Peptides against a protein of PDB entry 8BZL. Designs and how they scored, part 109

Target 1, 228 residues: chain A of PDB entry 8BZL
Amino acid sequence: SYDRAITVFSPDGHLFQVEYAQEAVKKGSTAVGVRGRDIVVLGVEKKSVAKLQDERTVRKICALDDNVCMAFAGLTADARIVINRARVECQSHRLTVEDPVTVEYITRYIASLKQRYTQSNGRRPFGISALIVGFDFDGTPRLYQTDPSGTYHAWKANAIGRGAKSVREFLEKNYTDEAIETDDLTIKLVIKALLEVVQSGGKNIELAVMRRDQSLKILNPEEIEKYV
Target 2, 242 residues: chain B of PDB entry 8BZL
Amino acid sequence: SRRYDSRTTIFSPEGRLYQVEYAMEAIGHAGTCLGILANDGVLLAAERRNIHKLLDEVFFSEKIYKLNEDMACSVAGITSDANVLTNELRLIAQRYLLQYQEPIPCEQLVTALCDIKQAYTQFGGKRPFGVSLLYIGWDKHYGFQLYQSDPSGNYGGWKATCIGNNSAAAVSMLKQDYKEGEMTLKSALALAIKVLNKTMDVSKLSAEKVEIATLTRENGKTVIRVLKQKEVEQLIKKHEEE

## One batch from the design tools (peptide; aimed at target 1 A24 S29, target 2 R16 E21)

Design b1_p27_4_s1 (made by RFdiffusion4, then SolubleMPNN; from b1_p27_4, 14 letters changed)
Fold by OpenDDE base, seed 3:
Structure b1_p27_4_s1 (fold): chain B 228 residues (1-228), chain C 242 residues (1-242), chain A 27 residues (1-27)
Amino acid sequence: as target 1 above (228 residues)
Amino acid sequence: as target 2 above (242 residues)
Amino acid sequence: SEEEFYEKIAAEATEEKLEAYAEKLYY
């Protein structure tokens, strides 16, 4: 079986399949993450769900554990694999270490998983980027991003998917200590950022909020409209 | 560039998985399968293309497979691939039952197969399965359920949907006529016949060319029943009179 | 052959149809 080397270096040192996986991410709808003082917020552009489709089965934001959630952009089936592996690791960590994972730990785990899929000649890279947010056990809010290459970095704010460039440009201009001074202001910042790329206003936005010592809350449309 | 047609599913320069797209196109040429969720049950309706008069084995159905006591599926696409996947579904369901002493939840069974499908899109030396499935089931968590899965390993829950030939047109018709919260199994059966009559490339819909299965709850038990030909004939007749 | 089958599908597939399938793969 000529396992055609899927991910190989080009003569100029590029990993084309990793780069092309990054293009797959850009086909995903926009996701934005913002770290506030005592809050982390994920906002996503809702995919138009077919009228007869059950919304329960269409999720762009997923809990990994009680203290960590993730939004992704790119291939939905690939995302499911990553999410499931991350959830298992979160539970395993609780059992073996007797503490929840740090946001950095689980991000590194996901990143390592992605990286391994770039080294195997028999596997294509994952076609997803992820924004991973949550709280460490010390109450510190965290935001991380990971991409198909398996790189990861900590962010104050970031975006992924088709509108990510415009959203990032907005955040670079508008992310200030004053803009995140309160939980409500942080939520407003995320909404405003998404509105740069989302048509038809708040109806096409999903927001997830995690506050210190609180569980993940997905805002309903009425709650979102209060911030618009 | 359509040139990334390698047997190995790799990303195109634009981030596309052409082998998955081609598998989906292949399914578009398969026989039509419909699923409709009602308040009191769920149904599958599938086109029979191969009426082999000489088939010895009275198969329960050609295109509708019982997976366990609480679930059934229909398939659109490559028959050999379908047989492999339906067998795998049965094995997964059986292993779960043995391990936990309860039936596998519907979505968990769907997800387990979808993870397999996804793997065939990511691992070298494998091609995507040329199969989409509709799943009907009942469990204690969500009651009656209808799911669709495709070669990518994506899945979704549906009130009504269609796979195979003329699926887009069928979905459009379902969207127009499906009344959320008011759908009875009887009305769902009528709707299925209506949609199949319009989407199947046949001059006249006949009971020989349609398989219908219903999943209901009776006395706290799931009942999966394939409609008899006479019952399907009556449904067709009723539609012709309207 | 399986290969011939996929080649035929690829030849018959319009870019518009393939793009519509592609859109379903991403979120």
Scores: peptide ipSAE 0.441, ipTM 0.820, DockQ to the pose 0.697
OpenDDE base, seeds 1, 2, 4, 5: peptide ipSAE 0.200, 0.429, 0.411, 0.425; ipTM 0.691, 0.813, 0.799, 0.809; seed 1 fails the geometry check

Design b1_p27_4_s2 (made by RFdiffusion4, then SolubleMPNN; from b1_p27_4, 14 letters changed)
Fold by OpenDDE base, seed 1:
Structure b1_p27_4_s2 (fold): chain B 228 residues (1-228), chain C 242 residues (1-242), chain A 27 residues (1-27)
Amino acid sequence: as target 1 above (228 residues)
Amino acid sequence: as target 2 above (242 residues)
Amino acid sequence: MEEERYEEIAKKATEETLEKYAEKLYE
């Protein structure tokens, strides 16, 4: 069976392990990213934390560097590996180039890593997609998305995970210059987009905001509720 | 589409890693291990299945391993896999100590092993480790800590949790009886006995069938202690009197 | 022969017990 071979071409030209990795992504909770004028926002469907679990250890949004953060959907353990390698690269870049990475640079690095795992014998693809947001050194806000194949593109807005289709449809209709005119409106857009698929309102949403020349801020539940 | 797969480190058509799930199922048949975080310490309680009948007293830990001066773990699953992983934990901790001249933070040690576990789910020719672990520890960053990891390489911090046989039932009981902010080590020990009494597949809970270790801080030092059988007997007796 | 036996065991386990673990692997 060709689909049992680790990332080989089928007779009809499919890389089934990559396609199946895409299915793994769909099992992940929804994440959404929006690029505003002077802000980037990541929103994620907050997975229910077990009663006795430490919330600190449940994170779907993470910083890669001071100017870049990432949300993912799919296999949690796979994501940790990618995040760690990306963090190392960010630090290495600062050391060797003496500037922080551009969002495109680190996205390309992650994409290349993923691609290698689709072509190397004895390795399965990473079962994750990622939304990568941040600011370039010149202050330009950026949003990128990457998938298990190693493909990446820049976006104004995008979504990944189980509810991505519905969220993208919402964004296609509602992402306008007016809708992102202010930071607050941009945040509202993300929340409204997530509410298409998230039940029980703002209590099940986590939001990360990065403004120009500011550090990453994770909004607390009270801050989120004011936008609902 | 296929509902099962015997191949290692590959996705099913539905995006599942069946070998990881199978490993988790295997752990469900292992002896029960509990971890409970208290305000003044943290404990592990584990079912002892292999009892040497020729010994009057058992002074060894079958399932609880000291990792360094500040951490211990309990294992559920394949014994040989557990031995490999616990040895690796000790090596990682020792290398860190030598390199940085300070003990490895608890979560970093857990993460390091979890990265190894993850690799065994992604690289061909390897199978997942058939082991889940509970970690207890203290460090200067977060104080007393309890972690759980599984064959996938996922981990989480917990106030109380259970792995192995009847873990779901144990977790349910812990959810009912664990009082956040009010848990003393003494109360945690009592809770551990209560839960084990209900979840272990034994006719009667006895001290010879239970291993308990506590981790506390005394005079600015971490103390890891395995309870003596007599101490465990007293805990069981107290429970029976209630 | 051994592989066939393994497949049978895996099939049974998958059908009876494994669905409860799938959601724990993904976020």
Scores: peptide ipSAE 0.267, ipTM 0.757, DockQ to the pose 0.471
OpenDDE base, seeds 2, 3, 4, 5: peptide ipSAE 0.045, 0.173, 0.034, 0.138; ipTM 0.478, 0.680, 0.746, 0.631; seed 3 fails the geometry check

Design b1_p27_4_s3 (made by RFdiffusion4, then SolubleMPNN; from b1_p27_4, 13 letters changed)
Fold by OpenDDE base, seed 3:
Parts: sequence; C-alpha cells; structure tokens
Structure b1_p27_4_s3 (fold): chain B 228 residues (1-228), chain C 242 residues (1-242), chain A 27 residues (1-27)
Amino acid sequence: as target 1 above (228 residues)
Amino acid sequence: as target 2 above (242 residues)
Amino acid sequence: SEEEEYERIAAEATEETLEAYAEKLYE
C-alpha cells in the first residue's frame, strides 16, 4: 500500500504522509498570529497545565532570536527540533552575515527543513505548523506561516491548530486597518479571535507581543484581562 | 486505524504515531516510579520487581541510575532500552563537563536525550524507545529539579509526578496531597511511601520492593544517596502507624 | 523476553488507552 510507505506519492499524486502530518497539526491547540502596524502578536490556547507541572517547561510560544518568535501546533517533540535548528541558524546568520535574520529568511529556512523531511526516504514529515512573527532589521513587522509540507506564506493574520478554521473566519471578518490602528486594538483583536474557540476566557490564553525594537513580551494574566 | 501500527515512523490517516502510543502503553505496565520535589531536596522512589537473593550488591539499584554528581534518574519500561539511554545520558554529561569545565545544566541534559528519543520516532528503521524517565538534579541555575520524559521525546518539569504502573492514580494522589511551597524532603518521603503503598500491585508494601534515592545539598555539594533498606522499613512502619 | 512482553502488551492495548496517550503528544 502506497500510504504505508514513507514519503511516497500515491497513484493519484498525493503525499499521504504530508497530509497526515497536517492532521497531526489539527490535534494541536489553537494558535493565532496578527500583524499590526508596529506590533506583532501571537496568541495561543493554553493546554491545561497539569497541577504540579512546571509552567516554565510548557511553552507553545518561543523566541527564535531577539527579533523573531514562533508559535506552533502539532507534535511537541517535533517542534523542539525545529525550534532548535532555527535558533542555531539565527545565531549563525548573525555571525556570518553580521545582521539578524529577516522573518522571511528564517521562515524559508524552516520551510526548507520541513520540505527535506517530506522528500527523504528515511524520514517522516514534521507534524507541526508554525506561525513565525517578528521584525526585520528595517523595522517592518512580519507574519509567516509554514506547514508540514514546507510551504510558507506571508499573512496579515492567520491561525493554526484545532480551532484554526473558526479563528480564521473571525479574522477574515474583523481584520481591518481600523482594527489594528493601535497596538492595543491589535492585541484585543487577537484575544477576541482566540475567544472564538477557547473556553473560560483569558485564563486559558497566552499572549506574546513584539513591538519594534523591543524584545518578546509574554503578557501576564492581569495584562490579558484588561483586553477581555 | 491500527493498520499503520506495524510501521514505526509513519503517520496514520488521523495523524497518530501508533508505535509511540504502544511504547507508552508498554511503560504503563512497568514498575512504578515516583518523583517528588521538595524545598530542601528531591527524591525518586521506584518499585523493585525483580528481587533475587543472588543479585550482587549495587549502590544504585535496578531502576535508579546516577548520571553524574548532580543528577540521577529512574526508568520505567524496557530494561535494555533504559540501559542504552542512561549510558547516553552519562556520555552527554561527561562530554559537556570536558568541553565546558562545568557540570551540564539539568534541563539541558534532559533535552539532549529527548532529542535522541524524538529522532527514533522520526527516522526510518528506528523504533521508539520503550522507556520513560524521571530525572532529579541540582544546578546553579534552577536549584533542585524534577523532570519527566516519554518515548516521544517530550519532557516537562514537575513538582511531583509518576510513571509506570498505575501512574494516573499516583498522579491523582500526588495532586491531592502535595503542598506547594511547604514540602520538605521528610514529608516528600512520607508521601512517596503513601502513594506507592496504594499504587503498587502488592498486598503489603515491603522495603525490599522499594528503592528510594534522595538528592540534597550539603556544604555546597550535591549528595545523592540511596536509602538503606532499614530506612525504608522505618518509613513504611511510620506510614502504617498513621 | 522484555521485547516479547512489549509486543504482547502493544497487541492487547485498547483504542481508548492509546488515545489517552496520543493526546499527550500534541500541543
């Protein structure tokens, strides 16, 4: 059976393992990204941190560099591998090119990595999608998405994971220039979008904000509550 | 759909990795291991299922392994797989020490092994390791630490957790009785005995069937010790009297 | 052998128990 073989085409031209990896992504909790005028915002549905688990070790949003952060949906262990590879590349780029990566550059790197794992006979695809946000060195805010296939695109706003469809539908209706006129409005938009699929309000949301020339900031619950 | 369960490194149509799930199931039938973080130390308590009088005396027993001067781990699952992984942990720790002239941070050691575990779920011709681990350690960055890792290469930090047989029930009990910020090593030991007494599939808990290791700091040095059988007996006796 | 036991346990695993493990793999 062709679907039992790793990284092969079906008779009708499908890469089943890539498609099935997309299903793995849908098992992940929802993540949303929004590009504002001078801000990028990532929001994620918090997986219920088990009592007695150290919250420090449960991260759906991570920094790749000072100017780039990423949220993912799908296999946790796969995500760690991608994150580590991306971090190494960001550092390497700074050393070799003497400039930080552009958001597009690091996205392309991640996408290329994923693509190789769809073509290698000895590897399964990564079971993750990622939202990658940040600022280019010229101060331009960027949002990219990449999937298990290794495809990537730039977005104004997007979502991944189990609730992505509903969140995207919300964003399609509500993402306007007016809705992102200010940083606060942009943050509010992300929260509202997540609330379409997240139960129990702001307590189950994690938000990361990056402003121009500023490091990644994870908002505390109190800060989130003011936007709800 | 189980038609993909014989293939180690492929997704099912639903995006599942059945071989990883099977590995986790296998671990569910292994001997129970507990980890509890206290303010003044961290402990591992493990069920000893293989008791043989002819076994040679070993300081660290069947299920608890010293990794370096600052870390130890316990294992649940396939012993052969556990031996491979614990050896790798030791090697990673030694290489780090040689390279940087300082002990490897606890989480970094855990992550390094987890990357290996993950690779065995993604690369062809490999099967997942049938092992979960609990790690205890101390470093200058975070102090006393407890981690858990599974066959997927996923890991997390914990105040208290359990792997192996009846782990879900054990975790539930730990959640009920663990008092954050107030846990002493003494109270943690008592809690470990309490949980093991209820979760081990034995009629009566005996010291010969339980191995306990503690990690503490004394005079600026990490001390890892396995409790003597008599000490464990005293803990069991105390529990029975309550 | 431990390996044989592993395979036996895997073969006897119920879908319900496996799904519970599967949920832990994703975030």
Scores: peptide ipSAE 0.393, ipTM 0.791, DockQ to the pose 0.824
OpenDDE base, seeds 1, 2, 4, 5: peptide ipSAE 0.092, 0.331, 0.385, 0.333; ipTM 0.653, 0.732, 0.774, 0.734

Design b1_p27_4_s4 (made by RFdiffusion4, then SolubleMPNN; from b1_p27_4, 15 letters changed)
Fold by OpenDDE base, seed 2:
Structure b1_p27_4_s4 (fold): chain B 228 residues (1-228), chain C 242 residues (1-242), chain A 27 residues (1-27)
Amino acid sequence: as target 1 above (228 residues)
Amino acid sequence: as target 2 above (242 residues)
Amino acid sequence: MEEEKYEEIAKAATEEALEKRAERLYY
């Protein structure tokens, strides 16, 4: 039965397909998220876009709603499915509850979706991790991470993808109250963290910034270079 | 490693989906398809490999499919899989038109199919589609567009690209000769012939072995035209004279 | 000379594309 390609427990209690999905995440380019005082910042390593490719169709950072953004690492096609489902849920919530989702709510929704794909017969896990950032209606900045297993946690700062270990080590050393005292310092922290793993400086970095009561802003390369 | 290659699309210990990669490899054995975006139109050029004398005059290109009034696609890979996917594209486009009373935006049609492709890589009991597609279209949002999709359900927009046999070589040639902002449909046609002549394993390019379709706008309407054999012959002749 | 250059470019491009094929699935 081909249905046996199910995520099953090993004799030692491991879910190998989930662990292997985590390895798929490590094949993705690096993404970093940092929560500041009144800002959330996502930074990503840009994939080298082919000269003839339309850059608008190559995105690692996307808006889920006006108050929530997501960066992912791993399988691009899997990410699109998760993003679409999350967007639909955000809109549904607005229609049903008449308020935007909290960052935790939408993270939990995504996590639940991922978890179901680890337990359902005839489905493989999603090969993606996500950093989800935004503001709750009370103006509190939030950062969450979710993994292929469907686990999620709140973070001050975190990283996913190929260079995540090095970036996390950098953040553990350099994330202080002083380092996030201003919006500009928070942005600089993200850039410095990414530069631990990204070659050729600011040209290979994409940054997204969300401030309280503001929409997602993707910084252009010139704006990024001001922080390098 | 072999155990992960033979089962439904599951992750290898290294986080790879080998069945998807193998499906992509299978496409490399298919005839070459090119797409080129120009300022005044977009084109598809495809290799005809199966010219059987006994085939009834295929009025429609074997490899180029009209999807709706504003979009066409070309396919590389397993023919049966391609037929299923092209039919789904037509159905999706028609359902959208009926629901919204306007043509489906090009990227939305592409993404709808890509979601289907992705599902066949994630759900058990299914294999990936062994097909890559090039899409050409026009919509009011982005104008002329060219997209490529693969068995993974990944897609991208392109100025020029190639799928099938010798696709990497063709893409490299396109990168060398494609002039951004200066590409006319006429120059794109010439470029298509140039690249096909070099990438097809045929000593002499003939009009019988090449299908070309153009998508243009005339009087506020999209026109999809398959070039006649005589027109393709003229393009080949012009290339030989240069 | 142009044909040889195109063949070399084509071969190099094919090898690079094969190597990058797996990488195209991930971001």
Scores: peptide ipSAE 0.319, ipTM 0.780, DockQ to the pose 0.223
OpenDDE base, seeds 1, 3, 4, 5: peptide ipSAE 0.300, 0.316, 0.262, 0.221; ipTM 0.763, 0.768, 0.721, 0.678; seed 5 fails the geometry check

Design b1_p27_5 (made by RFdiffusion4)
Pose (drawn by RFdiffusion4):
Structure b1_p27_5 (pose): chain A 225 residues (1-47, 50-199, 201-228), chain B 238 residues (1-200, 205-242), chain P 27 residues (1-27); non-standard residues A62 YCM
Amino acid sequence: SYDRAITVFSPDGHLFQVEYAQEAVKKGSTAVGVRGRDIVVLGVEKKAKLQDERTVRKICALDDNVCMAFAGLTADARIVINRARVECQSHRLTVEDPVTVEYITRYIASLKQRYTQSNGRRPFGISALIVGFDFDGTPRLYQTDPSGTYHAWKANAIGRGAKSVREFLEKNYTDEAIETDDLTIKLVIKALLEVVQGGKNIELAVMRRDQSLKILNPEEIEKYV
Amino acid sequence: SRRYDSRTTIFSPEGRLYQVEYAMEAIGHAGTCLGILANDGVLLAAERRNIHKLLDEVFFSEKIYKLNEDMACSVAGITSDANVLTNELRLIAQRYLLQYQEPIPCEQLVTALCDIKQAYTQFGGKRPFGVSLLYIGWDKHYGFQLYQSDPSGNYGGWKATCIGNNSAAAVSMLKQDYKEGEMTLKSALALAIKVLNKTMLSAEKVEIATLTRENGKTVIRVLKQKEVEQLIKKHEEE
Amino acid sequence: SEDEYLLSVWYDAENNDSATEKPSLYE
C-alpha cells in the first residue's frame, strides 16, 4: 500500500501539511460555542434556495450527552464524527458509563494527531467544538484542531472570521451574559451577527443537563433577531 | 519512487485539494444532467452525449442506472469511473437488504458511497473518481428524495439541481420557475424540457426517467421516444 | 473517446494550474 511520508518537518520546525489543514478550517463557515451555567450552546453560519436544510447541518450528536460543531472540509468531518460515534459506544460497552466530554475530545484529538504522523495520509482539515455535560453535571466546551491539540474554553469560535468573533466574546463573556438560558443563546447569536452580514442564515442548537440535543426552529430564531 | 509520485492526496498552501478541483473541472465538461422533486415523484433528465448516427442503442438507458427497487441515479464525468461507482452502489444496497431485510434509506446509500470517495482524497495516493451523481429515490422515512454527490465525497439533498455542462445557467432557471411544494410530475417534466432547451432540441438527444409510487410499490420507468417527442411539441407552443 | 476527452480537460487544468476553487468543500 501507499507509504509516502506526507506530513514532514520543514526548516524552522514547521509541519506544512498541518498548517495547510488549518487554512482549510479558515475557509469553513463560522462556528461559535458558549458554555453557560447549566446550558451549552452551539451556533453555525450557513452558506441557498432549493436545498434541503436537513441534510447539510454542521451540528451533530456524537452520543446522547455529547455533540459537536465543525469548520473545514465537510467530508473529513463526517469521517471524524462517525469514528467518534463508534468510540462512544465502545466506551459504554467497556466501562458501562457514558463518555466524559473530555474523554471523547481526547480521542478525536489523538485521531487527528495520528493523521499528522502516519505514512500515506494527509491530516484532517477540520476543527471541532465539542460540548456536553459530565456525570456531576458540569458543563463543558472543548476545541480540537488538525494538529491534534485540544483545550477547554468558556467560549470560542472556529472557521471564517473566528479571530473577530473571539475578540467579541472576550469582551462580552461575563457572568451577566451567561446568567440565564435566554442570554446564553443571545450571546451566541450576537457573536455570529458580528461576521454574518444575515440573521436568517444561522443554525443553532442547545444542550441542557441530561435532556439531549435540541435544534431550534427558524421561527424560534426569528424571535431573537 | 518519490520522483514519479504526483502526490494526489495532499493539501495545497491554501488548504485546497487540487485533484478534487481538477475532477470537478472534468464534470463541468460532461453531458448536462438535472433532477427535479415533485409531490408525486422525482425525475432525472440527461443530455445524451452518444448522438452519433451509427450507434445501436442496445440498453434501455445510457446514463440512468437502477440501483435497487426504490432508487435510480444519473452521472456526470468519466463514464468508466461512473461504472465502478454504480456497481458499488448496488452492492451496498444489497448488503443492507441482506443485513436488515429492508431497503436501504436513500441518504444511507449516498453516505456509504461518499465515504469511499472521501477515502480516495485522504490516503492511497490514487487519483479520485471524476464523477458527480444525482440520486432519485423513495423510502419510508422521507418519501421522495433527490441527492447530489461530488468527487470529494460531499453530498446534499435538493428539490431541484443540475450537474455537468451549463449547470450554473440551469440552476438559475430552476430558482425562477420551481414552485416549492406545488410541483406535480407533469409540470416538473415541462420545466425539465424548458431547462434543457436553454442549456443545450430532439428526442434522440435527451433521456428522461421518472420515479413514482403505485400500489405501495416503486415504479422506475424511462420514457419512450413517443412520450418525449410529445413533450417537446407541448413546450414549443409556449 | 469521451473518457479521453474529459481526462484531457482534467490534465490541461492541472498543467495550467487553472482549476476553480470550490467553496462548497468547506461550506

Design b1_p27_5_s1 (made by RFdiffusion4, then SolubleMPNN; from b1_p27_5, 13 letters changed)
Fold by OpenDDE base, seed 4:
Order: structure tokens, then C-alpha cells, then sequence
Structure b1_p27_5_s1 (fold): chain B 228 residues (1-228), chain C 242 residues (1-242), chain A 27 residues (1-27)
């Protein structure tokens, strides 16, 4: 029945479909985000691409706008929907407000979208978490995380996906002002964090870097190896 | 007891979408479809299971659909669902053409349909489509292209792939024999016959049971051609002689 | 019909809960 309430409270106050959507997120590969002083970095566990698959169609990191990038974990198809909606909003904002979105704004938009899917009859939650990084138009670096529930928070560093717990534990221990003192150190921190859960070093890591007043840069494997 | 495999697609406690998985299971039992990307073209080969014995020749394509002048697809799964989706593909392509006065890029068409598929996995009262598709096409951005999409709304580009019955075995064979950068359409056709001969659930491969379409470029125009039965027979014969 | 057969496969999969996890659905 299309009118069935999919996400409802259990007697003990649980939203099971949201919790189960979180389990879907855990089936995704690991993503990590770190905010540096003048840099934001996303690192992801590179999924093994099938031999005959076109790698260009496999993207865990995507640009939402020139100043905002997102990594996700969970259902690929769900992610595409969220990404597309976010991109449209970013463009709409530029047209209507004549400024790019703030990272918080677009995060809130995404979070609100997700939240609505937890409260609407006949809709299941999105099975994705996202790390959203970028720069506000004033040059401030930002990192946000959102989950299937529609909650979002600002972070200095965070991780999502199957290895998120281990990565977060690493970041909690190693994220210091000294560790992010330079752009290179910040990148190294992300790599080290990912290496907690990713085998074979740079071959299985994808890194995206956004510096102040610069566009998103995806590092090639050779560039990544320089930091290992 | 809570049911997580009802018509409305919901998450299981493990974060699985059972209705999507069930659809994929059904597709695994459908007729085999394969696609191969070559340097000078792209092809679809599909198993034809519904054979009209009273016809002298089969002049229609049952499993391969022309979408527009630059794209075609093949389907593995529920035919009724396939008809709906192929119609949507055509509509999307036409709307784009009308709006932009140029053909829709291949990936955009695929993505548009995949968004629809995804929606049918997220909205109540809807079930996933029991269909996987292979898409072949040409556009000015990426040239010849091959895509695969599944009931989840996920898609990917491929050099060669297979869906339907014995798809895993077919993919393994394709991996073994596909020569990247050296694949001609002629060699791709031969490879298609080879793989189908081994993976189709038939004792002997016959032209009546196989549909093949090629997409090429001639004089700056895309040409989509369904091979005649006689042409397919020749391909099979050549394979048997090797 | 082929469609009926495929639908039957789906129903059987439901009954047996025999569908396999596909990791390709997740990234």
C-alpha cells in the first residue's frame, strides 16, 4: 500500500527504518573528511572497479558546486538522487541570491531532504551518509556530515562507511593543530587515517583536495604515493 | 513479525532492499543479453526465447529496442516492465531533443531512467522494475558507449558486459577474451557469438535464437542495424569452423 | 509465459528469502 507509514516509531522510540538505513551506510566503503586551516580534504576507499567497467562512471567523490564537494557512503542510486538535488539547489542559489551556497546551507538542504523522507508516508529513508566539504564565500573551510536521519553537524574531521569507527578513533587521537599546520600535513593525516582500514596504500585510495580560492583537485595515484 | 520483503521497498535490519534483490534474482533467470564496445562500433546480442515457429524469418527485434537515432538498448527481465521503461527512454530522449535541439547524451539518458528506477525503490506503493538494461550509443562527448543499469537505479559504463541468465560466466569469458584497444566490431561480433554459444541455455546456438544489433558511425551519422538472420547464421557458422 | 516464469522466481525468492546480497548496490 502506498499510504503505509514506512518510518514509524517503535514502542521504545526507535525509528527502525532510519537505523536500518544506517546499516546500509555501513555497507559502503569508507570515506574520511578533514578540515585543515586553509584546506579541506576528502579521502575515500577506492572500490575495486571491475576489469571491463569504465572507471569514469564510478565516483564516490563529487562536486556539488565549485566551492563544495561531497563524499558519500551507502546506496549508490540514492546518492545520485541527493547529489542531483543538491547541484540544482546550488545553481538555483547562485541565480536567486547571486552568491554561491555556504557549505552549511547546502548541508542543511540535503539534511532537510533526508529528514522529509523519514517523515513522509510511502517513502523510505535515503540509505546514505555524506561528508560535505568546501569553502564559504568568505574563504572559511567547512566540513559537515549528514546521515539518513537528516541530522547534520560540523566537524573538524569525520568518517563514514564500513571503516568509519576505526578511522574516527584514529582521528580522535591524531587530529591536532600540529597535524593540520600545513596543507601537506593535512593530506597526510587523511591518508594515514584511511590506511587504518585500506590495504595496499595509494592504489586503493582516492583523494580530493580543495584549497582556498582553488577548485577541487583529485589527486592521481602518483601524487598520493608522495604522501605515503 | 515484521516483513521486509513486501511490495513497498523498505530496509531490512541489515540495510538490504529485498525487493530490489528479488528483482535482480528474477533477471538472473531471464534471457541473456550482452554488450561489447569496439573501436569502431558497439553491439548488443540478446537471446530470443520467444520463437514463432510459423514464421519463415524473424524480422523484428524482440529484445533490442531502438531508443533514438543514436541509442539502442536490450533488456533482461520482465517484458511488461521493459516496455514501460523503453517507452520512457524514448520520451526522455525526445523531450531533450525538443528542448535543446540536439540529441541527448548517452549517459544522461541512462541516468534519467535510472532516476526513475531508483524512485520505484524508494516510494511506497511502487515495486522495483524487474529489468536490467544494456545501452549502446554514440554521442559527441564520449563516442561509442556501453552502459548497464539494474533495478536499483545503479548504472555503469562498460567495455563489455552481460546480464540475464549465466551472466557471471559470460562476464568471465568476456574478461578473458576482450582485448582492450584492439577490439574491432568484427572481432566483437565473433566474441559475442562465442560467449553466447557457451552461456545460453540451449544445446545448439541458432540464428533464430539470437538477436544482434550494431551501432556504427557512417559519414557523421549513427547507424543502428539489427543483423538479419542470415548474417547471424554466418557468424555462427564461422564460429563453428574455428 | 516468460514473464510469469520470472514473476514466479521472484515469489519463490520471497518465500525462501534466497536472494543474494549484491555489494555493487553500495559504494
Amino acid sequence: as target 1 above (228 residues)
Amino acid sequence: as target 2 above (242 residues)
Amino acid sequence: SEDERLRAVMEEAKAKKSAKFDPSLYE
Scores: peptide ipSAE 0.367, ipTM 0.792, DockQ to the pose 0.844
OpenDDE base, seeds 1, 2, 3, 5: peptide ipSAE 0.360, 0.365, 0.359, 0.367; ipTM 0.784, 0.779, 0.784, 0.787

Design b1_p27_5_s2 (made by RFdiffusion4, then SolubleMPNN; from b1_p27_5, 14 letters changed)
Fold by OpenDDE base, seed 5:
Structure b1_p27_5_s2 (fold): chain B 228 residues (1-228), chain C 242 residues (1-242), chain A 27 residues (1-27)
Amino acid sequence: as target 1 above (228 residues)
Amino acid sequence: as target 2 above (242 residues)
Amino acid sequence: MEDEELRKVMEKVKEENSAKEDPSLYE
């Protein structure tokens, strides 16, 4: 019965529900992550907040812990579930291991969670991809990506969502050691990358920056305009 | 195809959750519910479609439910689903109060229910709830608040919004007439009547077809009250004279 | 076989419901 086995192999070896979940990700607004020398930057296409909507309830970038933050693309409600589970794990790790999670550890946790939802009866895959950035305890900046299948990889730079292809093409051409030489240049790179797909300039971009030994900072629109 | 309609919520080839979309469409046929946030309060206004003279007046409201001392909600969609969700909201709020000896923050209550809604879109053998909700409340963190949630488990805070029949048109009117920072509860009530008069498929708006609840703060306490029919009549009359 | 049949059904539904997409579900 299809009702019990939601994610099954097709005759040609495809997991259709996983592939279709990846299509759900493409419906999300674009998110970009870039690892600099001593900085990690997340940029997202700001969804046009309806005139009467409270902006505080619309967040595409969130902190998982003091040293890790995440951007996602895809189903908003699915993302909330993943974020909450990740936050609990980060706190649990601090209590049991007495150190914050590494970015790889929490990424692997999220990836494993996603993978289980591709193999468990009566569950559909999560319709989200995530960019996870932060600093390990040794001060090393990290960027990881996860997709609905539960795969994960480390990146220097990457993008997810509707405009991901165009943004990735831009990053492949423009990500150089010179382009990330300073924190400001790294931020500029993210903005330029997003401007490939975002209309109307800096007003439609949200940026989050994490520097070594610093907390997550969300830039205000005025700060973003200085880089444009 | 009849076969698609009977299956668990799954992704389409294009990444859509059609069962969620169909649930949202069903809500579009439900009676209109409005929420408006003011500086000195927040209100819900709902269309009353079932006017039965034999209905016991003991019902606080057909579409507006008190959740706790600081929150109320309005529902649009399947009545049975709404009853389940409103009961769950009350239970969540009560459990929180017992555990922490403080009322649950408004957004936390909304989020808790939204996680349940989301689960019903992801787990096999479940269907989405055919219900959207408007929440009004007060807490010490954010003051007066208005939220909207849908069958997907998505939610947002609003200054003014609408769910149910002709919600898009209502939202458009709210955008035109809502003055940020200048909205009093009195003006919000007038705006609610204005919007309902235009969005309800009735020739003439009557007090019997409209339920309005207000949430205010008096002497450091939240007061939730449903307007009496006479009060609603007065609001309608005032609108007609304008 | 079940997935292929499902795919066909979904494609048909996609064509019928393409105009009813709600972008609010995705962020």
Scores: peptide ipSAE 0.160, ipTM 0.645, DockQ to the pose 0.240
OpenDDE base, seeds 1, 2, 3, 4: peptide ipSAE 0.045, 0.151, 0.153, 0.198; ipTM 0.600, 0.644, 0.635, 0.750; seeds 2, 3, 4 fail the geometry check

